# Ledger of designs, part 101: peptides against a protein of PDB entry 5HDT

Target 1, 163 residues: chain A of PDB entry 5HDT
Amino acid sequence: MVVKTFMDMDQDSEEEKELYLNLALHLASDFFLKHPDKDVRLLVACCLADIFRIYAPEAPYTSPDKLKDIFMFITRQLKGLEDTKSPQFNRYFYLLENIAWVKSYNICFELEDSNEIFTQLYRTLFSVINNGHNQKVHMHMVDLMSSIICEGDTVSQELLDTV
Target 2, 163 residues: chain A of PDB entry 5HDT as posed
Amino acid sequence: MVVKTFMDMDQDSEEEKELYLNLALHLASDFFLKHPDKDVRLLVACCLADIFRIYAPEAPHTSPDKLKDIFMFITRQLKGLEDTKSPQFNRYFYLLENIAWVKSYNICFELEDSNEIFTQLYRTLFSVINNGHNQKVHMHMVDLMSSIICEGDTVSQELLDTV

## One batch from the design tools (peptide; made by RFdiffusion4, then SolubleMPNN)

Design b2_p21_7_s3 (from b2_p21_7, 6 letters changed)
Fold by OpenDDE base, seed 5:
Structure b2_p21_7_s3 (fold): chain B 163 residues (1-163), chain A 21 residues (1-21)
Amino acid sequence: as target 1 above (163 residues)
Amino acid sequence: SVLTKEKLEIVEKLKKKIFSK
């Protein structure tokens, strides 16, 4: 599967950007975003996070609707952080760590529905975090959410209500 | 990032909520 192959890359470079451009576009297709297998969707999310890392601060996607779909999709995958004893927890952790470090969601400020995306992210993170999580998870969540607050011009009341 | 007093207060509130869990 192309998802597994994509996750084997180890460097961010211009050459890799060009090489994986087509793969990046395919990973954002409905085929992968709506894949029936939960584990496949998680892998897709991780690959998408890697794509944003490689292309940061830009993205290979030009469609605002597609970007919205991707980040709403990633947000849904973060629900898997709730079960710390899941065999896939380490991959969920990787997803969180990656998007927090890269500040991937900041690209959403250019979208009309940024408030919806951020609000859904905050609600999701607050709903899954518990005392079973280690300090690293807590810190990544704080870093992710704080970057959005700091980079935004204003904070909506809807977002404030989640805090 | 742009940090104001208001944003700092929001961040602190956010931190408190996350680390309370």
Scores: peptide ipSAE 0.656, ipTM 0.943, DockQ to the pose 0.773
Fold by OpenDDE base, seed 3:
Structure b2_p21_7_s3 (fold): chain B 163 residues (1-163), chain A 21 residues (1-21)
Amino acid sequence: as target 1 above (163 residues)
Amino acid sequence: SVLTKEKLEIVEKLKKKIFSK
């Protein structure tokens, strides 16, 4: 129900955005971010990505800690891209495609722990990419990481070391 | 942020690394 609702959402009016604000906040709760079922976590990640897409360039989350948790959570889900033969791969692909297109991670520049977030993202992406992935995956990863480099004022040495 | 030559070089390095896999 909830998952279907968010996945069906595209561009909403401001009134509709407000309507789903509370739901968006609930999806970012520990209950969902730490859900024991990996498929549930993946769906949550996709929903969160959709939320960021809908609310872009802003986010309905005001807590820096919550935003950090969300993006660290999304980063962890991206590990699922490694197995291209997984029945869930298409959803992992969707997640990557979404966050790359929206440039969702760019909001992290406002966070104190942005360096940690970006570093973990880069490490994760570099660790999962392999020859089984098609060019679309490669391009999305490049787009995502390039956007962070271009939008940031400076690039930390730690991040550079991942490249 | 302004795109600099340095950033471009980093991006190119990134592209190379990603597409090499």
Scores: peptide ipSAE 0.649, ipTM 0.941, DockQ to the pose 0.883
Fold by OpenDDE base, seed 2:
Order: C-alpha cells, then sequence, then structure tokens
Structure b2_p21_7_s3 (fold): chain B 163 residues (1-163), chain A 21 residues (1-21)
C-alpha cells in the first residue's frame, strides 16, 4: 500500500489514534452510514476520511465487510460533487481532496470485493465531473484513480470499461 | 506492485477522459 508519506508523518501520533479509535468505530455504524440527513452523511464521510488519514497506512477497522460498507458509503457521498453551486460543495471537495491525497481507497486492495468498490468509485467520478469543475477537482480525481491503477497488480476488465 | 507500460497507458486514458469534461 502506497500512501503519502507526509500524511503518515503528520497524523501518526499514537495518542491521536487512541483518542479517535472509538469515534472511528461508531462513525462506521449503520446509524451514521444510513443517517437520513444528507448533510450528516457528508459530514460522516469527511470524518471517516480524516480517520483514514490519521491511521494511514492502516485502518482501525478489522471487518472486511465494514470496510467495504465504508468505502461504498464514501463513494455515494462523492456524487454530491456534481453541483458546484451547492452550499456543501466545499465539503465534498474536501472529501475528494483528502481521499486523493491520502490514497485512502488503496486499503481496499485487502478486500475480496475491491473490484466492485473501485468500479463504483470510477463510475461515480466520471458521472459527476463536468465543465463547471475547476482543474483542482480534475487533478484530484486523476490522482485518486491513477493511484489505484498503479498500486494494483492487475486491472479488471470491468474497471477498464469505466475508463 | 510495479508500474508498467500498460498501467501508464491506462492512466493516460483516464486523464484524457477526465480532462475532456
Amino acid sequence: as target 1 above (163 residues)
Amino acid sequence: SVLTKEKLEIVEKLKKKIFSK
């Protein structure tokens, strides 16, 4: 797993990891992942992204099913990038920027269902990007997707079909 | 994982697709 060294160094405090461990576990509960409020779900996604940044290159979650749920959840939140005029756009941008910089999705290579996760991510990103987005959004998307290609041993045809 | 020519080509394709939008 390849993640940004800078993020690892800055957010690798054991004290900080211990402090947020319980929060990390609770944020991944169905209560939060299936919260009826869209804005709450976005905030949860941002917090989860922050957790992954803090714990990189590891994850505080031991359940593969839970990890899958989390990343599928984060992917669903990225749909909100489509409207650049949304009051919450800056948070969606933050989410994208964070996961791209940290290379958070690379943890998914440890999962049996990584192909499904990556495919949904790519489809989502390609579906939301438009001419209203600035170059920064484009670059973050490219960085995120490129990292997955580079880290993986092979690329599935299903993933290739999204490109 | 080793960066290969094939991977680079895929990356270029996705770059092109993203920046075309």
Scores: peptide ipSAE 0.654, ipTM 0.940, DockQ to the pose 0.877
Fold by OpenDDE base, seed 4:
Parts: sequence; C-alpha cells; structure tokens
Structure b2_p21_7_s3 (fold): chain B 163 residues (1-163), chain A 21 residues (1-21)
Amino acid sequence: as target 1 above (163 residues)
Amino acid sequence: SVLTKEKLEIVEKLKKKIFSK
C-alpha cells in the first residue's frame, strides 16, 4: 500500500530530482551525519527530509545500511523538539511536519532493521512531547506514528511496548 | 497491509497518550 499512499501527494518535477541527486548523496556522508556542530546536523536533517519529499516514494539511496543510518540520524535530531523556546525550534517543527506529511519513514518497511528504526522513533517522540507544544505538533506526531501502524503488515511487540 | 481492528485500537491508544501530554 506504500505506492498507493504516495500517489495521493504532489511530487516534485523530474528536473528537481536530477538537480538534487548529487547533493543527496553528499548529505548522507559521514562528514555531515557526524558533523560536530548541532546546528549543522539539524540543517542536514531538514535537507534530507526535503530529499525524501522530492524522490517519494523512492529514495536516491540504494544501500540499506545508508538508509538506516539516515533515519536513525533524523530520529536523533527530533530530540530538539523538546525545547519550545529554542531559537531553532521552527526548524525542528519543519522537520517533523515534513516527515509526517511525506510519510518518509514508510520506506523503512523494506529494511530488515525497520523494527529498530520505528521503535527508536516512537520512543523519541513520546519522550519529547510536553504541555508546552501546540496541537499542531501533537497532530503531526499522531499522523506520523499512525501511518506506520496502518502501513505495516504486523506490529512488533517491541513497538507496542512504546505505546 | 490490512486495516484491522487491532491496528485501530493501537492508533487510538497512541492518540490518547500523545494528547495527554
């Protein structure tokens, strides 16, 4: 059902796909994923989210290990949602909004380590949400997590334990 | 994938948990 779900959204032009291909590959390098500056890592995560939007329902990455690294990386950045007063909060919000709308994590169903990725995502989201967040943040989190449950054939016990 | 009663119950549970915070 993944293909059918993505058919309902607008996709970027083929011209944009070609333009961002090289950038997409470079942004997924260890240089950027392990960059020492926290603000740089956030920007990288936002750019990667944009890449997944552009290439949905596919991705320019063919390596399962690389895809896992990217989504684990994005999940780690989402921890920044906790501080609603941070100057960077708007970018954290953008990251959440983007991946929720695009359903970016759904590509992980094709990975053997999908359970680990989804479990870490759920734990992170539940750990950062608080009463300082507005209803938009709440709704994006619900949309993201609900989509994963509905698209998957089965739900692991480990994932159930996070709910 | 199939939308089952079990999945719907899980979704309702996570909604409740998120909006309780």
Scores: peptide ipSAE 0.647, ipTM 0.939, DockQ to the pose 0.905

Design b2_p21_7_s4 (from b2_p21_7 with T2V E12K F15E K21I)
Fold by OpenDDE base, seed 3:
Structure b2_p21_7_s4 (fold): chain B 163 residues (1-163), chain A 21 residues (1-21)
Amino acid sequence: as target 1 above (163 residues)
Amino acid sequence: RVLTEEKLEIVKKIEEKIFSI
């Protein structure tokens, strides 16, 4: 499976980046972002997160619309963090951990609709966090949201209202 | 970016909200 192969990538050399550029683009296609299988979508999200990690601080995607779609997609997947007893929870955790560590969402500042993206992210994170989560989840969420605040020039009232 | 006091306050609010759960 192409998706699994990409997730197993350990190298982030320029050669590797070039080699997997097309794969990265395919993973961001509507076919994967709108895949009917929830588990597939989660896996795709994790792969996309890995792509951002590999290509950081830049993104291999040049289309603002595509980037928006990707991050809105990732945000939707984070809803899966709600159920801490889910068999897929570890993968949801991985997704959160990755995007928090990499600060993946920070590239959204280049997007016109960054406010919408961040607002939805914050709302999602605040809505899914519950007493079943361990401290690591809490820390990753804080790190993720705090990074956006710190890196941004201004904070919209809409975003502030989520806090 | 320069970390302003305002941003610090927002971060603290985020921390409080998340860690209160």
Scores: peptide ipSAE 0.684, ipTM 0.942, DockQ to the pose 0.847
Fold by OpenDDE base, seed 2:
Structure b2_p21_7_s4 (fold): chain B 163 residues (1-163), chain A 21 residues (1-21)
Amino acid sequence: as target 1 above (163 residues)
Amino acid sequence: RVLTEEKLEIVKKIEEKIFSI
């Protein structure tokens, strides 16, 4: 299983980075990002998050447009956090935990559309949080959003309006 | 980057909004 493979990979392993580079690129293709199955898209998102983890602080994706597509895609998957009783909730949680810990979205500061990406992320996180979530979810959301605030040079009014 | 008072205020607002749920 692709997810298990990436989850077990060690960060900063050059051998593993080289080995899975092609797979990383394929996972960012429209075939996977626009896959009709919601569970498949979630798995793809988790794998992409793992890829960002092992390649941090860089990414194997050279196209700014592709990076934007990836993070917009990941953001859309985070909507699945809303249903805490979903059979896939643990994977949604993993996705949140990973991107928060790694600070994956910080790579978006190099993108022209970073504000759009961050704004959509914040809107998504604030929209999905509910009474069923525990303190761990709260902490990861805060860590993720606060990191973007702290790392950024300036904060747009659009982003501020989400808070 | 340096944590400014403005950024700190924004972070506090995020914390309040999230942890109030």
Scores: peptide ipSAE 0.682, ipTM 0.941, DockQ to the pose 0.788
Fold by OpenDDE base, seed 5:
Structure b2_p21_7_s4 (fold): chain B 163 residues (1-163), chain A 21 residues (1-21)
Amino acid sequence: as target 1 above (163 residues)
Amino acid sequence: RVLTEEKLEIVKKIEEKIFSI
């Protein structure tokens, strides 16, 4: 599976980014985003997070609809953080850590549906957090959500209602 | 971007909600 080639990659040069462009585009296809295997979808989410890290501050995806699909997809995968004893928890943690560090969701401010994306993210994070999570999870969630508040021009009432 | 007083209050509310769990 090509998605495994993107796991834990370092930020690449422009020349290396060009080599991965086609693979990055394929990873965002419906074939992977709607894959029936939950573990595959998690790996895809991690790879997509890696792609955003590598291409930061830009993204190889030019379609607003595709970007929305990707971030809604990543948000859905974060639900897996709920079970802290799952064998896959470390990968869910990696996903959270990555998107918080890179501030990947900030690219969504360019999308007309940014409010929907952020609202779903906040609802998801608040719904999965529990007393089994350590301080690092708490920190990453706060960093991610606070960054969105700080970088946005305005905060919608809908988003405020999630807090 | 500059952190306004309003945004600071929202951030504090997020911190309180998350770290209280």
Scores: peptide ipSAE 0.680, ipTM 0.941, DockQ to the pose 0.801
Fold by OpenDDE base, seed 4:
Structure b2_p21_7_s4 (fold): chain B 163 residues (1-163), chain A 21 residues (1-21)
Amino acid sequence: as target 1 above (163 residues)
Amino acid sequence: RVLTEEKLEIVKKIEEKIFSI
């Protein structure tokens, strides 16, 4: 129920945002983030991305530790972009497209461990990109990574080493 | 925030690395 509900939500619906706030909080629980089924974890990631889209530029999650867990989780799901022939590739593409368009990771600038989050994101994206990907995937990756560089005050050496 | 020369160079490197694959 929870997963299907968030994927159908539209941005700018204040009534829906208020109604499903508690469900959004439950979706970020360890039960869902550590779910044993890979396909379920992908759907959870897509729903979390939709939640960030709906609540942008704010986040419904106030705990820094929880936000870190969520973005580390989303980053791990992006590894699935590597196999372009997977039946789930379209959902991985949706995840990438969403977080790139919304600039969801920019919320992480408020976190103490933002450097770790961004470094893992960059390493993941550079590791999965291959010649089977089309121009749209390339553009979304560049947009996502460039936005983080432009909106940050400084860039750590650790992040620079990934480029 | 202002796009500095340093940031521009980093963005250029990202573009080159991604689009060269």
Scores: peptide ipSAE 0.680, ipTM 0.941, DockQ to the pose 0.812; fails the geometry check

Design b2_p21_8_s1 (from b2_p21_8, 9 letters changed)
Fold by OpenDDE base, seed 2:
Structure b2_p21_8_s1 (fold): chain B 163 residues (1-163), chain A 21 residues (1-21)
Amino acid sequence: as target 1 above (163 residues)
Amino acid sequence: KKEEEEELIKKLTEELLEEAK
């Protein structure tokens, strides 16, 4: 199981990283990013988050446009956090926890469109946050947003207006 | 190569679909 494999991999397994490089690239293809099934897209997002965890602080994706597409894709999936009663909420939580802990979005600082990515992330997080979320969810959201603010050299006015 | 990639995508898709059930 590829999904399970990525979840179980650690950052120190260089041989496995090379072995699954092609799978990582395929997961980021338009076929998966634009897959019609919402649950499939969520699983893809989780796998992508795992890939960023494994390859941190780098990524196997060299194209800036591809990286932008990936993070915009992940951001769109985070909308699912709004419903805490969803059967898939645990996977949304996993996605949030992973990207917050790994600081996956930090690689976006090197992208020309980083401000757009961060703006969409903040808009999404603020749109889904609610009183139904427990302390852990709130902490991950705060950690994710705070890390970007603290570690970023520049923040667009649009992002500042969003916060 | 293309055929191998398509088979890999197919397998990955099937695994993802199974996990999504």
Scores: peptide ipSAE 0.115, ipTM 0.756, DockQ to the pose 0.490
Fold by OpenDDE base, seed 5:
Structure b2_p21_8_s1 (fold): chain B 163 residues (1-163), chain A 21 residues (1-21)
Amino acid sequence: as target 1 above (163 residues)
Amino acid sequence: KKEEEEELIKKLTEELLEEAK
């Protein structure tokens, strides 16, 4: 499976990053972000997370609106973590693990709508977190939320109330 | 390595497009 191989790729040099440009642009299109198939959207989210990992600390997207759309899209996929017995749970776990380790959401601090993005992320995580999740899932959720609080220069009162 | 990576990206894109059909 080519998808699995791509997910295992390491961060590349600047020259190698150009090879991912076409994929990055295609995956961020409305065709994929608004795709009617839930499994397709999950796979797209995982690939987007890998793109952010490869390009970190930068991203191949220059449009703030596109970046917002992508992170709101990824946030919506995290709702799937609620069912630990789902056949797709391993991919949801991969998504969470990746964005937590890479700190992919850090790029959102430069966006005008960062507070909205972070608020939706926290609401989503708290809506799905439960005692059925293993230690690693809880750890990644806590790491992701704590990192944003500690590293953010400004945090809205609404976000603080969510925590 | 670059050639291999480019080929993988192309195949991944094609797989996603086929799955979306």
Scores: peptide ipSAE 0.102, ipTM 0.734, DockQ to the pose 0.308
Fold by OpenDDE base, seed 3:
Structure b2_p21_8_s1 (fold): chain B 163 residues (1-163), chain A 21 residues (1-21)
Amino acid sequence: as target 1 above (163 residues)
Amino acid sequence: KKEEEEELIKKLTEELLEEAK
């Protein structure tokens, strides 16, 4: 399956990176980012997270607008973390764990709209965090936010208001 | 090669959509 393929790809495999480059681009198309099915969007988000993991520290996406769309899309999917009893929670957890570990959002510092992206991320995380989450979820959320704060050169007032 | 690549992308897309069902 496509999802499993990306999940199992090795970061050091240049052959696989080249093989699935066009698929990576296809997954970032409006067809998937704006797909009406919630489960499809979640799977796409996980695949995109894996793509960032595989291609780190770079990404196969060169368009700033496309990168913004992708990270805003991923951020929207993180809302699913709010329901710990959801049958899809494990996949939401995977998404969170992946982007936190890889520090995927850090490439957004090169985007002119980075503050908007980070603001939306923080707002989303604070909106979904609750006492029902276990220690690992909390840890990943904190790690994700802390990494961005620590590596950022400047923080906008809007972002400060969010935190 | 281009035609084969497009076919592969279509196939993989279909697999992804099927998995999501």
Scores: peptide ipSAE 0.119, ipTM 0.759, DockQ to the pose 0.909; fails the geometry check
Fold by OpenDDE base, seed 4:
Structure b2_p21_8_s1 (fold): chain B 163 residues (1-163), chain A 21 residues (1-21)
Amino acid sequence: as target 1 above (163 residues)
Amino acid sequence: KKEEEEELIKKLTEELLEEAK
C-alpha cells in the first residue's frame, strides 16, 4: 500500500511543495488510479485536479506516460456527470469546474499523444451533456473545450471529427 | 480499507484546496 502523507499548513512554501510532490506521486500510482471503488477514484481525481491547480502552469510529473495515464483517468471520471441526481454529482461538478478554470488539460499539449487525450475528453463531454445540466455545467464544458481549441497548434483528423 | 483511503483522500483534497486559495 502507498505511504500515506498529510500536509502541514504551518510549514514554509518549500516544505509544502515537497509534501505536495510526494502526495502527487503517490496519488498517481496504479494503486489509486486503478482502485476498485468508484467513489475513491472520484476523490482521487478531485485531489489530482487540486494538485494541478497548485502547480499550474507546470506539472509535478516529469513522465509523459504518467501524465497521459492521469488525464485519461480523469477523463473516465467525467462520465459521472451524466447523472445529475447522483449523490456524488457535486464532486463531479467540482472536478469539472476545477479543470476548466485551471485549464489543466493544456499541459497535455507537450505530450506526443495529446490528440488522443483531447479526443477522448471531447467524446466524453459530448456523451454526458444533456438538458438536465444547469447553465454552470454547460459553461464549464464550453470553457474547457474552447481553451483547448484556442491554444492548440495542430489537431488530428480524429479530433476534428469529434468536434 | 477503502473507506479509510477515501477519508484520507478527502482530507488531503481539503488541505490542497485551502493551500491553493
Scores: peptide ipSAE 0.119, ipTM 0.755, DockQ to the pose 0.062

Design b2_p21_8_s2 (from b2_p21_8, 8 letters changed)
Fold by OpenDDE base, seed 5:
Structure b2_p21_8_s2 (fold): chain B 163 residues (1-163), chain A 21 residues (1-21)
Amino acid sequence: as target 1 above (163 residues)
Amino acid sequence: SSKEQKELIEKLVKELLEEAK
């Protein structure tokens, strides 16, 4: 996998977005989301994060259920941030940096299960935070959480209690 | 195989990133 930071990348043109539409749909299939290999799932999560970056502020997925599955999937991968010494940590960092910068989760506000998604995200982040992370990791975590709080008009009490 | 799938995904990621430049 090419090691690139999200901040160094630009968004695709509309023509390029159309070209990769089929790939985007394929990567969101159950085959990849439920893949038995942990490393494969991490790569899939990074791909999906890049897809959201490219298609922002829109998404190539029209199904609310599929969007929920994707973000719940990405949330589960973020637990890998707990091991800062892992050979895969740089990819987990890339995932966090990307979704924080793009504000990818903000597309979930229109989903009926947005509160569930955000609650699971916060629980996951709080479970892994303070595990020897550097300032950049902490900054991205704070940016990700604060963006959701600041832009959300209707946040559940359960979510507020986790903060 | 899992190895082949990893390589495929990495290739796809690379292609996506290159096109996004």
Scores: peptide ipSAE 0.034, ipTM 0.676, DockQ to the pose 0.073
Fold by OpenDDE base, seed 1:
Structure b2_p21_8_s2 (fold): chain B 163 residues (1-163), chain A 21 residues (1-21)
Amino acid sequence: as target 1 above (163 residues)
Amino acid sequence: SSKEQKELIEKLVKELLEEAK
């Protein structure tokens, strides 16, 4: 799979959104979210990020529990950003770039467990941030976190302690 | 197998990205 930057991709038409609805739902199944292969999970995360990009500002997932599972899943994949020398780093970068630009996590504000999701995201990002990352990676991480802080009405004490 | 599943997911992702153009 050739990894392209998010900025080089276009938005899907309404017709295309309908065609990929079943795929979107299928990729969010436990089979893929709990897949034993790390590389498969990364690919699934990238695909889910693209789905959120295509359907933005909405999502094809109607279940709050499913949305929570998806974003917790994506958050777990971001741990792979730590190793900048990994052959899969470009895909992790793509994932970060995408979710930061699209502001994918912002739909989580409508979820009851939004604070938990954001807390886990911040903890994960802070755990992987290192001096080996280039300026673009740092910028995307900051953009992602700042967007949530600026657009959120309230921030939990746990999240404040994390920052 | 994991290999086959990787290829399938990559194919699906590729198709999704192509349709997004």
Scores: peptide ipSAE 0.031, ipTM 0.674, DockQ to the pose 0.072
Fold by OpenDDE base, seed 3:
Structure b2_p21_8_s2 (fold): chain B 163 residues (1-163), chain A 21 residues (1-21)
Amino acid sequence: as target 1 above (163 residues)
Amino acid sequence: SSKEQKELIEKLVKELLEEAK
C-alpha cells in the first residue's frame, strides 16, 4: 500500500509538507475512491474533507476532472446518513458537518459540471433526510444547500426540481 | 488487508490534522 510506504519514511519538516501534499493527491486516486471497502471509502471521504478544510479556500487538486470525481465521491458517501443507528453514523455526521462548515462544494462553481454535482448533492440529501435525524443534521443539510443556492449565479431547472 | 488499510488511513488523517496545527 502506497500509504504505508510513505508513512514509514523519515522526513524533515520540508519533506513532510511535500509528503502530505503527495499523500493528499494519492488519497484522491482511483485506488481509494473506488476502494471495495465501504468503511475505507468513508474514511477517505472524511480525510478529503479535512484536506479541503486545511487548504481552504484553495485546494491541492487542480484538475477539474479530479475535483469532480472527488465531490461526486463525497456525495455518494453522504448516502450513509440515512441510517441514523449505524455504528458509522458519527463519521457520516462529521463528514456532513465539515463540508457544510467549510463550504467545500463552493469550489465546484468553477467547474463546467457544477450543476451536475449540485444536483446529485441535493438529490442525495433529500433522499436520506428523515425524521430520525436531529436538528443539527437538518441544520447542516440546509446550510449546505442554502449556501450553494445563494452563491450561485444561476440555478438550472433541474436543480430547482430537486429542491 | 482492509483492516490494516483502515488503520493506516486513520493514522494518515491524524497526521494531517497535526500538520494543520
Scores: peptide ipSAE 0.035, ipTM 0.672, DockQ to the pose 0.059
Fold by OpenDDE base, seed 2:
Structure b2_p21_8_s2 (fold): chain B 163 residues (1-163), chain A 21 residues (1-21)
Amino acid sequence: as target 1 above (163 residues)
Amino acid sequence: SSKEQKELIEKLVKELLEEAK
């Protein structure tokens, strides 16, 4: 699969959004979120990120529990950013670029467990940051975290300590 | 199989990306 950058893509029309609604719901199932293949999980994460991009600022998911599961899942996939020499790094980069640009995690502010989600995100990002990352990667990570801090009304002390 | 599932997901992702253009 050829990796395309988010910057080269546009959001779908309303008709296209409806077309992929079932796909969005299907990809968020436990079957895919808990898929044993790491590469499959990465692809699922990228697709979910694209779904959030397309449906922004809303989401096709109505269940708060499902949304939490999705973002916790995406967060876990971001661990793959740690190895810049991985054959899958470009896809991890795409995932990061997408969610940073779209500010996908900001939808989590409406969730009861938003602080847990954000805390895990920050911990993950800080754990994978290394000298092998170029300026663009660092920029996206900073943008992602800064947006959440700036737009959040309340942030847990644990999250603040992580930053 | 895992391979088949991977290919399916890749196709779905590609389709989604194409529609997003």
Scores: peptide ipSAE 0.042, ipTM 0.680, DockQ to the pose 0.074

